# Peptides against a protein of PDB entry 6IDX, part 229

Target 1, 380 residues: chain A of PDB entry 6IDX
Amino acid sequence: KELAKLSADVTFATEFINMDGIIVLTRLVESGTKLLSHYSEMLAFTLTAFLELMDHGIVSWDMVSITFIKQIAGYVSQPMVDVSILQRSLAILESMVLNSQSLYQKIAEEITVGQLISHLQVSNQEIQTYAIALINALFLKAPEDKRQDMANAFAQKHLRSIILNHVIRGNRPIKTEMAHQLYVLQVLTFNLLEERMMTKMDPNDQAQRDIIFELRRIAFDAESDPSNAPGSGTEKRKAMYTKDYKMLGFTNHINPAMDFTQTPPGMLALDNMLYLAKVHQDTYIRIVLENSSREDKHECPFGRSAIELTKMLCEILQVGELPNEGRNDYHPMFFTHDRAFEELFGICIQLLNKTWKEMRATAEDFNKVMQVVREQITRA

## One batch from the design tools (peptide; made by RFdiffusion4, then SolubleMPNN)

Design b2_p22_7_s4 (from b2_p22_7, 16 letters changed)
Fold by OpenDDE base, seed 1:
Structure b2_p22_7_s4 (fold): chain B 380 residues (1-380), chain A 22 residues (1-22)
Amino acid sequence: as target 1 above (380 residues)
Amino acid sequence: SRMDQSIQDFIKQLKKMRKKFQ
């Protein structure tokens, strides 16, 4: 029965397209006829018919004119549009962005994320879903440079806050479709970490070496002003630093930079360590000093653990993978903070340190501890 | 307008075709 209905719909679409029917629909929208503007039902029907016909994949989306795009974008940007027209206009724009890079470029010029955020501040979950779907489409199809700009923009902090307050903390259950769009947004946000995850540390880069030195300073010289670190360490100072890097739990105590040459997690692990040290300094110092004072072979190597945990989190969160249509698992926690990955790392490194103690682990148990921690994270 | 009539006729034709294939 479903196959017969689908075949009937495809046959209808094919016959209608062969009659230039889709061209007529596009011209109706392009003309902005007073009739369509006065009769919301007729416009909604026109947009529905256009979308359904295009969904058969018989006609390329590249057939649409810039005038058509501007009219559809106009319905999304106007403050007083019928909900039925708005919903269909958002869906059409999403489909355009997903199916054509040329259409993406044109739409990205006509619509701002700020305009789409206004459609999240409504009581209609369907409108919110289509608005997030369009944001996700724009984010997915954006060039890498523009994706980074979207991530750094005040718009993302605002977007996150609006989603948290008006969608996630709304007085209504989250539907499957919305949960999927929140999942997609989460995946696309974490994929911005891929560059750092695949960036190898250069052991000769002084600026990167200074970050490792700053980790040492925060752990062991917390009262010392960074301005008083004389750059010319005598051999005695180098030997002292080797001991400190051992206490920090780096695998390479002589040159900790070598621990960050493996990708994944590359520089992303160092970013997480630095974030923890600066933002959660008391937690960082506690973890480092507690393990550095142990002589019982039960010390948890912080540096090694931080690197392997960062790698594990990237694997669990599928960093660098495209969103899967079958998934709808999103974590509200990732909408509570702009540095949600680093905050997750900060929670998980404490969990790892606790698990290490509870297991009475040694360096030989490292992989077993990591396996237990993986199971704990994936069940939470 | 002549255009409005063409639009109405087209929508009517679409509705008729949709009913034939539903």
Scores: peptide ipSAE 0.010, ipTM 0.335, DockQ to the pose 0.026
Fold by OpenDDE base, seed 2:
Parts: sequence; structure tokens; C-alpha cells
Structure b2_p22_7_s4 (fold): chain B 380 residues (1-380), chain A 22 residues (1-22)
Amino acid sequence: as target 1 above (380 residues)
Amino acid sequence: SRMDQSIQDFIKQLKKMRKKFQ
């Protein structure tokens, strides 16, 4: 206890480390000494002292043995570990993952997200916080290929549901530390959109063009009786498509694919449009038809609006940016749905359409409408 | 919390508007 308290002092830490004190602490943990296993309090203080000593940055985390890692991981995987030991073990693993890529690889082999999920189901918010912090650390340090797998594991309705039900909707106020970890997790989740945000549409890719055709089909052909004769020549069809793309509010009426060549938001805007059209078809059709039937200059260009809104949402959500220390702003909504970004887009595009109507906007007012919508979203 | 409430309020307003256009 006294050692743990003194370990917070950098002068003591330096002197203690110079006396090989940290090596003694690691060996005590590694040995699994019956003494430490019998006295949970003594082990908890040993782990505290170790963590505080390492937090001074005097000793590299790479000095830690595989035996030590296995012992700490053992405390996290064992069901009947003292809460004080579990908390410190989670914190040590987090620090190991954050400070060493070599330790990350070893820890990722010893610990599964499933094991960490069990620690989210407890009533202790500190344990929950350190469990999410370790998940975040693992997610941050994961290779790109494994990040998607972890995201898919996170997209496992289970982790989100557990966070939502046991953390966010828990009977206890969320502490600042937990709010920060939820923010971090949210940011890391939104960073998965970066690839699509930076993906340019290939105007020659037929599969991508077929998505634009599907948007047109859902908007215009779903209400048209199939009796409109397939026999109008290819040129009349192209001219019809140009008119339809104008009604959809694309900037390039001849080749809408060109509107998605700008990054950001690239293909992410098209993904949002397609999601809206398929999942919220009535809302999509209403927005498109309400604006396409207007012969007045007050038509809201859906395609352009959807692209610029997607870009705006990426800016507001800081897609592609690392989590900042001291930020605690998380949105429970993003834990309620697997496609939370697309759902947010679907809400915001309706807000945009409403704001456009209320302002009696024209195409010249587009930037003013977008600014008002930005303020509405950010003040919310 | 505030954004959740604002989004919920917005969804509530949208639901109210959807009922007016039905």
C-alpha cells in the first residue's frame, strides 16, 4: 500500500526502478506466489505499484515477459477474481496494448472480445470502463484487416446491446471516464466509414452505375405501371434517364456517376442514398417526388443535397480522425442500430428537405440551407 | 444526452408530421 502510494512520485519511481524494484514486482506476479494469490489486497497493491511505476515512462513496456502477460490475462479470464485485481489487470492490459505493438499481438492471442464482454455485464462502472478501454485499445491497435473483423464483432448486436443496456441505460450516472471511452468507441466505429468516404466512384464500373439505376428505378419505375413500352429507342431512354437524374437532383444529369468522384464523401454518399431508398423507401420516394413534381425554382436537389449532407456528417462526426483526450460526447443512438450513420443520414436529409421548404430556398440558397442544417445538427 | 433528446424530439416531430400528411 505504501509502495503503491509512493510509486506515484516520479522521484521515488526513478530510485525504485534504479534499484530493480520493478523487476521484483514483475517476478512476484510471474511466480504466482501462493502469498499473492492468498492475499488479494497485496496483489492489488503490487499491480497498482507496477502500473504507477510504468506510467512514468521510465521503463519500456517491452520489458514485460510473456509469463507476466499470461498471468495478467489469467486474472481477466478467471470468473472469480477479486474486483480490485480485475480492474488493475484490465488497466495493465490496456497500457500494454497502447504502448507496444508486440504486446498487442500477444494480448490479442490471449484475450477475446467475448471475455471482455462479460466484464461489461457487471454493476461496477469502473470495471466496465476498463473493459471498454481495453476493447478500444485493441481496436485502435488492430491491423486494418483485423479492425474490420473487430468491427464486425462489435457490430455483433451483442456488444452494442450490452453497452446500451448495461452501461448507457444503467441505473447509475455515467462518469466522465466512461463517457470518454464511449466517445472513443464511437469515433473508432465511425472511422470504419473512412474507406468508403475516400473511395471514388469509377464511372466505368457497371455495378456502381447499377446502384444509380436502382435509385432511379425505386423513385420513378416503382410507381410506373410496367406497361411503359420497352420499345423507345436507346437514345430516348438516355434522354429519359437524363431527365430522371435531373429530377433526382444530381449535379451531372448526363452522368450522375461523376457526382461521386469527389472525395470526400465519394461512395459513402451513394451508400447512404441506397440505404435510404431500400430501408426507408417511402421517405425516399416522398422526398424525390415532392421535389421532382415542382415546376417552381424551389425544388430541393436530392442528389446534391445527399452528397453534401454526407460530407457534412463526416465533418461533424470527424470521420478519419483519432479520438481526442478530454472529449466525452457520445450519442446513445449510435449504439442502438448497426447502420446508425445511415439512419442519421436519413433523419438529417428529412431535416434538410424541411429546412429547404421552410426557407423557400432556391438552388442559389443551397449553401445557406446547408449552413442552417449544420447548425441544427450541431446544436442538437 | 442533448443530441439524443434533440434527435428524439426531431423523430417525434417527424412522426407528428407523418400523421398530419396521412
Scores: peptide ipSAE 0.008, ipTM 0.368, DockQ to the pose 0.015
Fold by OpenDDE base, seed 5:
Structure b2_p22_7_s4 (fold): chain B 380 residues (1-380), chain A 22 residues (1-22)
Amino acid sequence: as target 1 above (380 residues)
Amino acid sequence: SRMDQSIQDFIKQLKKMRKKFQ
């Protein structure tokens, strides 16, 4: 207890570390399986002293043994661990993950996201905070392939649902520390969009071209009686498609794939358009057909609007930026749906279409409409 | 204006959604 208190002092910490005191603490934890049942308070103070000493940055986190990591991970995975030990163990693991890539690899093998999610289902907000902090650390330090695995729809669905129901909609006010961790999680979640945002469409990829063709099919062929078989001529088909791509509001009516070669937003815009067309088909068809039937130069170009809106949303959400330690602004709405970005896009594209109509905009007003829409989104 | 009301209604809907999820 006294050691834990003194360990917060940098002068004491320096002297204690110089006396190999940190090594003694690590060995106490490594041997601690027998101490848990009888000396939970002593272990809690030992872990506190260890954290406080390590937080001075004098000793590298790489000094810890695999046995120490397993022991700390064991405290997090055990169902009947003392809350004080659990809290400190989560904090130690977070610090290990953040400070050492080698420790991250070892911890990621010992701890599952499912185990950490279980610590979100508790009435202790501090435990919830440290559990999210560790999830965030693991997510931040994960290789891209493992981040995608952590982003598995099941883990994300479960995690977001638990956060929404047990943290955000809890009967307690959210503290600043929890708000920060929710912000970090939100930022890290949106950073998964960066790959698609920076992926250029390959105009020669038939599968990607088939998506654009599917957008055309959903908009124009879904209501057409099967009797109008498109006339047999390949050239008439190409000319028809060029007209349809103009009606869809692509900038390049001949080859809409070229509109997706600019990064950002690259393929992410096409993903949003496809999501809208598949999940909100009636909304998509309505937006396209309302504008495609106009002859008054007040048509809202859907394709161009979708691309620029996707880019704007990425800018507003700061996609690709690291979380800032001073921020705690999270949006509860992003925890309500698995495809929250695409749903936000679907809402915002309707807002854009409405704003365009209300402004009586032409193609020359495009940037002005986008500015108004940006202000509407950022003030919401 | 009708535009202002429409924007206000949208903001109100967003706020209502935000409140429904608070």
Scores: peptide ipSAE 0.005, ipTM 0.367, DockQ to the pose 0.018
Fold by OpenDDE base, seed 4:
Structure b2_p22_7_s4 (fold): chain B 380 residues (1-380), chain A 22 residues (1-22)
Amino acid sequence: as target 1 above (380 residues)
Amino acid sequence: SRMDQSIQDFIKQLKKMRKKFQ
């Protein structure tokens, strides 16, 4: 206890480390000595002293053995561990993950996100906070391939559901520390969109062109009387598609694929458009047809608007940026839906279309409309 | 303006939808 308290002092820590004291503490934990295990309080103070000593940054985290990692991971994985030991073990693992990529790899082999989710199903907000903090650390330090695995639809849905039900909708006020961890998790979750945001469309990729064609199909073939079989002429088809892409409001109505070559938002805009068209088909068709039937120059260019809105949403949500220290602004709505970004897009594109009409905007007013929409979204 | 009210109503609807997702 006194050691744990003194370990917060940098002068004491330096002397204690110079005396190989931290190595002694690690060996005590590694040995799993019945003495430390029988006295949960002694173990808790040992772990506290270890954390406080390591927080001075005098000793590299890479000094810890695999046996030490396994012991700490064991305390987190044991269902009946003392809360004080669990809390400190979560904090140690978080610090290990944050400070060493080598330790991250070892910890990621010993602990699953599923095990950490179990620690969210408790009444102790401090344990919940440390569990989310460790999840965030693992997510932050994960390689891109592993980050996608952590982001699988099932794990994300389960994690979001547990956070929503046990943390956000809990019968207690959310502390600043928890709010920060929820913010971090939100930022890291949106950063999964970065790849698509920075992916340029290949105009020569037929599969990507087929998505644009599907957008056209959903918008216009649903109203086409089957009697207007497009006459077999390849030229009439090309001219028809050019007209359709103009009505869809693409900037390059001859080759809409070119509109998705700019990054950001790249392919993410196309993903949002396709999601809207498939999941909210009636809304999509309404927006497109309402503007495509206008000859008054007050048509809202859907394609252009969708691209610029996607870019704007990425900017507002800071997609691709690391979480900032001291921020705690999280949006509970992003924990309620698996496709929260695409749903937000679907709401915001309707806002944009409405705002365009209310302003009686023309193509020249596009930037003004976007500015008004930005203010509306950011103040919401 | 009437436009401001419509925008506010829409923001309110957005907030209500955000709450409905809550």
Scores: peptide ipSAE 0.006, ipTM 0.393, DockQ to the pose 0.018; fails the geometry check

Design b2_p22_8_s1 (from b2_p22_8, 14 letters changed)
Fold by OpenDDE base, seed 3:
Structure b2_p22_8_s1 (fold): chain B 380 residues (1-380), chain A 22 residues (1-22)
Amino acid sequence: as target 1 above (380 residues)
Amino acid sequence: MKERRFEKRKKLMEKAAKEAAA
């Protein structure tokens, strides 16, 4: 107990470290000797002292043994561990992951996100905070190939739903530390969109062009008997598609693929449009057809609007920005759905279409409409 | 104690994020 308190002092820490004190503490953990009458209390203070000593940055985290890592991971994976030991074990694992890529690799082999999820279902917000902090550390330190797996684990309806139900909708006020960890998790999740946001469409890629064609099909052919596909010559078909792409509100109605060559938002805008068209088909068709039937110059260009809205949402949500220590603002909405960005896009595109109508906008008013919509989104 | 640890971890996370983006 006194050691744990004194370990916060840098002078004491330096002297204790010089006396191989950290090595003694690590060996106590490694021994796993449960035979002491006050083992749990002693262990909790040992782990506290260890963490406080290591937090001075005098000793490299790489000094820890595999046995030590396994013992700490064992305390996190055991169903019946003292809360005091669990808290410190989670904090030690977080620190190991953040400070060393080598330790990250070892810890990622010993601990699953599923084990950490169990610690989110408890009433103790401190345990929940440390569990999310460790998830965030693992997510941040994951190599690019494994980031998608972590993303998929977050996209696992289970982690998101547990955070929503047990943390955000919990019967306790969210503390600043938890709010920060939720913010970090949100930032790391949005950063998965960065790749798509920065991916240019290849106008010559047939698979990507087929997505644009599918948008046209859903808008204009969904009610059309496939038998009435005009068997008319390739030129009439191309001319028809050019008209349809104009009605869809693409800037380049001859080759809509060119509208997705600008990054940001690149392919992410096309992903949002396709999601809207497939998941919210009635909303998509309504927005497109309401504007495509207008000859009064008050048509809202859906394609252009969707692209610029996607870009705006990326700017508002700071997609690609790193977690900042000073921020704790998280959006509960992003924990309500697995495709929360695309759902937000679907809400905002309806808001844009409404605002366009209310303003009686023309193509010349486009930037003014977008500015008004930005203000509406940022105030909501 | 708890608040100090929180502030240290926030800084460490931000540092690790910068290192992961570099």
Scores: peptide ipSAE 0.310, ipTM 0.880, DockQ to the pose 0.886
Fold by OpenDDE base, seed 2:
Structure b2_p22_8_s1 (fold): chain B 380 residues (1-380), chain A 22 residues (1-22)
Amino acid sequence: as target 1 above (380 residues)
Amino acid sequence: MKERRFEKRKKLMEKAAKEAAA
């Protein structure tokens, strides 16, 4: 106990480390010897002292043995562990993951996100915080292939729902640390959108062009009487599509693919449009048709609006930015749905369309409408 | 103790984030 307290002092830590004190502490953990009276209390103080000593950055984390790692991972994976040991073990694993790629690899073999999820279902907010912190550390240190798998695992209904129900909607005020860890998790999740945000559409890619064509089909062919068999002329078809792409509000009516060649938001805007069209089809059709039937120059250009809104949402959400130690702001909405960004887009595009109507906007007012919408989104 | 440990980890996370983006 006194050692754990003194280990926070850098002078004491330096002297104790020079006496090989850390090696003694690691051996106590490695031995796993439960025969000592008050073993759990002694172990909790040992782990505290170890972590306080290592937090001085005097000794490399790579000094720890595989046996030590397995013991610490064992305390996290075992269902019946003392809360004080569990908390310190999670904290040690987090620190190991963050400080060493080699330790990350070893830890990623010994523990699963599923095991860490069990530690979110507890009434102890400190354990919950360290569990999320370890998830964030693993997510951050994961190679790109595994990072996407972790993201998919987060999109898996279980982690997100547990965070929402047991942390965010818990009967306890969220402490600053938990808020920070939720912020970090949100940032790491939004950074998965960066690839799509920076992906340019290839106007020659037929599969990407087929998505734009699908947007047209959903908007216009669902209501078109099958009696308008597309007349035989390829030119009449091209002219028809140009009209449809104009009604959809694309800037380039001839080749809408060109509107997605600018990054940001690149293909992410097209993903949002397609999601809206498929998941919220009635809302999509309503927005498109309400504006396509207007001949009064007060039509809201859906395609252009969707692109600029996607870009604006990326700016507001700071997509591609690194986690900042000083920030604790997280959006509970992003824990409510697996496609929360696309759902936010669907809400915001309706807000944009409403604001456009209320302002009696024309194409010349476009930037002014976008500024009003930005203010509305950032104040909500 | 807990707060000081906490702040150290935030800095460590930010450092690791910068290293992962490089």
Scores: peptide ipSAE 0.306, ipTM 0.879, DockQ to the pose 0.879; fails the geometry check
Fold by OpenDDE base, seed 5:
Structure b2_p22_8_s1 (fold): chain B 380 residues (1-380), chain A 22 residues (1-22)
Amino acid sequence: as target 1 above (380 residues)
Amino acid sequence: MKERRFEKRKKLMEKAAKEAAA
């Protein structure tokens, strides 16, 4: 207890470290010997002292043994561990992950996001905060291939749902530290969109062209009795498709793939359109057909609007930006759905379509409509 | 103590983020 208190002082820490005191603390953890009277209290103070000493940055985190890592990970994976030990163990793991890529690799083998999710289901906001902080550390330090797995784990209805139900909708006010960790988690989640946002469509990729064709099919062929496809030649089909792509509101009616070559938003806009068309088909069809049947020059160009809206949402959400220490603003909505960005797009495209109608906009008013929609989104 | 740790961890996270983006 006294050591844990004194370890916060840099002078004491320097002297204690010079006496190999940190090594003694690590060995106490490594031994795992539950035979000592008051072991849990002693261990909690040992972990406190260790963390306070290491927080001076005098000793590299890489000095810790694999046995130490396994013991600390063991305290996080065991459901019956004292809350004080759990809290310190989570903080130690977070610090190890953040300070060392080699320690990240070792820790990522010993713990799962699923184990950390269990620590979010508690009433203790400090434990919840440390669990999210460790998830964020693991997410940040993960290689790109594993980031997608963690994204999938976040998209796994459990983490998001648990954060929403046990943290955000909890009966306790969210502290600044928790708000910051939720912000960081949100930023790291949005950064997964960056790849798609910066991916140009390849006009020669047949699979990508088939998505655009599927958007046309869903919009226009859903009501067509399959019997009356007249055997009109390939040229009439191309001319028909050009008309359909115009009705879909693409800028390039001949080759809509060209509209997705600009980055941002690149392929992310196409992903949003496809999601809307498949998941919210009635909404998609309604938006497209309401505007495709208009001959009054007040048609809202869906394709162009969807692309520019996707770009705008990326700008508003600061996709690709690093988490900032000074920020704690998070959007609870992003914890309500696994495909929260696409759902936000689906809400915002309806808002855009409504705003376009209310403004009686033409194609010349496009930028003005987008400005109004931006203000509406940023105030919500 | 807790607040000091919070500030240290925020800085560490931001540093780690910059290092991961480099």
Scores: peptide ipSAE 0.310, ipTM 0.881, DockQ to the pose 0.910
Fold by OpenDDE base, seed 1:
Structure b2_p22_8_s1 (fold): chain B 380 residues (1-380), chain A 22 residues (1-22)
Amino acid sequence: as target 1 above (380 residues)
Amino acid sequence: MKERRFEKRKKLMEKAAKEAAA
């Protein structure tokens, strides 16, 4: 107990480290010897002292053994561990992951996000905060391939649901520390959109062109069976498609693929449009057909609007920005749905279409409408 | 103690984020 308290002092820490004191503490953890009276209390203070000593940055985290890592991971993965030990173990794992890629690799082999979810289902907000902090550390330090897997996994859907129900909708006010961890998780999740945001459409990729054609089909041929694969479209069919792409509000109605070559928002805009068309088909068809039937120059160009709105949402949500220590603003909406960005797009495109009508806008007013919509989104 | 630790972890996270983006 006194050692744990004194370990917060840098002078004491320096002297204790010079006496190989950290090595003694690590060996106590490694031994796993439960034979001592008050073992749990002693272990909790040992872990506190270790953590306070290491927080001075005098000793490299890479000094820890694999046995030490396994013991700490064991305290997090085992049921019925003392809360005081669990809290310190989560904090140690977080620190190890953040300070060393080598330690991250070892820890990622010993623990799963699924095991950490159990620590979110408790009423103790401190345990919840440390669990999310460790998840965030693992997410940040994960290689790109594993980050995408973490996002797509059942664990992520379950994690989101648990965070929503047990943290955000919990019976306790969200503290600043928890709010920051939720912000960090949100930022790391949005950064997965960066790849698509920076991906240019290849106008020669037939599969990507088929997505644009599917947008046309859903809008104008909703009753026609998808079995009519666009066979070798006669010149008449190409001319018909050009008209339809104009009605869809693409800037390049001859080759809509060119509208997706600019990054940002690149392919992310097409992903949003396709999501809207498939998941909210009635809303999509309504927006497209309502504007396609207008001859009064007050038509809202859906394709152009969707692209610029996607770009605007990326700017507002700061997609690709790093987690900032001073931020704690998180959006609860992003924990309500797996595809919360696309759902937000679907809400905002309806707002844009409404605002366009209310302003009686023309194509010349496009930038003014976008500015008004930006202000509406940022005030909500 | 707790607040100081939180501030240290936030800085460490931000540092690790910068290193991961480099």
Scores: peptide ipSAE 0.312, ipTM 0.881, DockQ to the pose 0.877

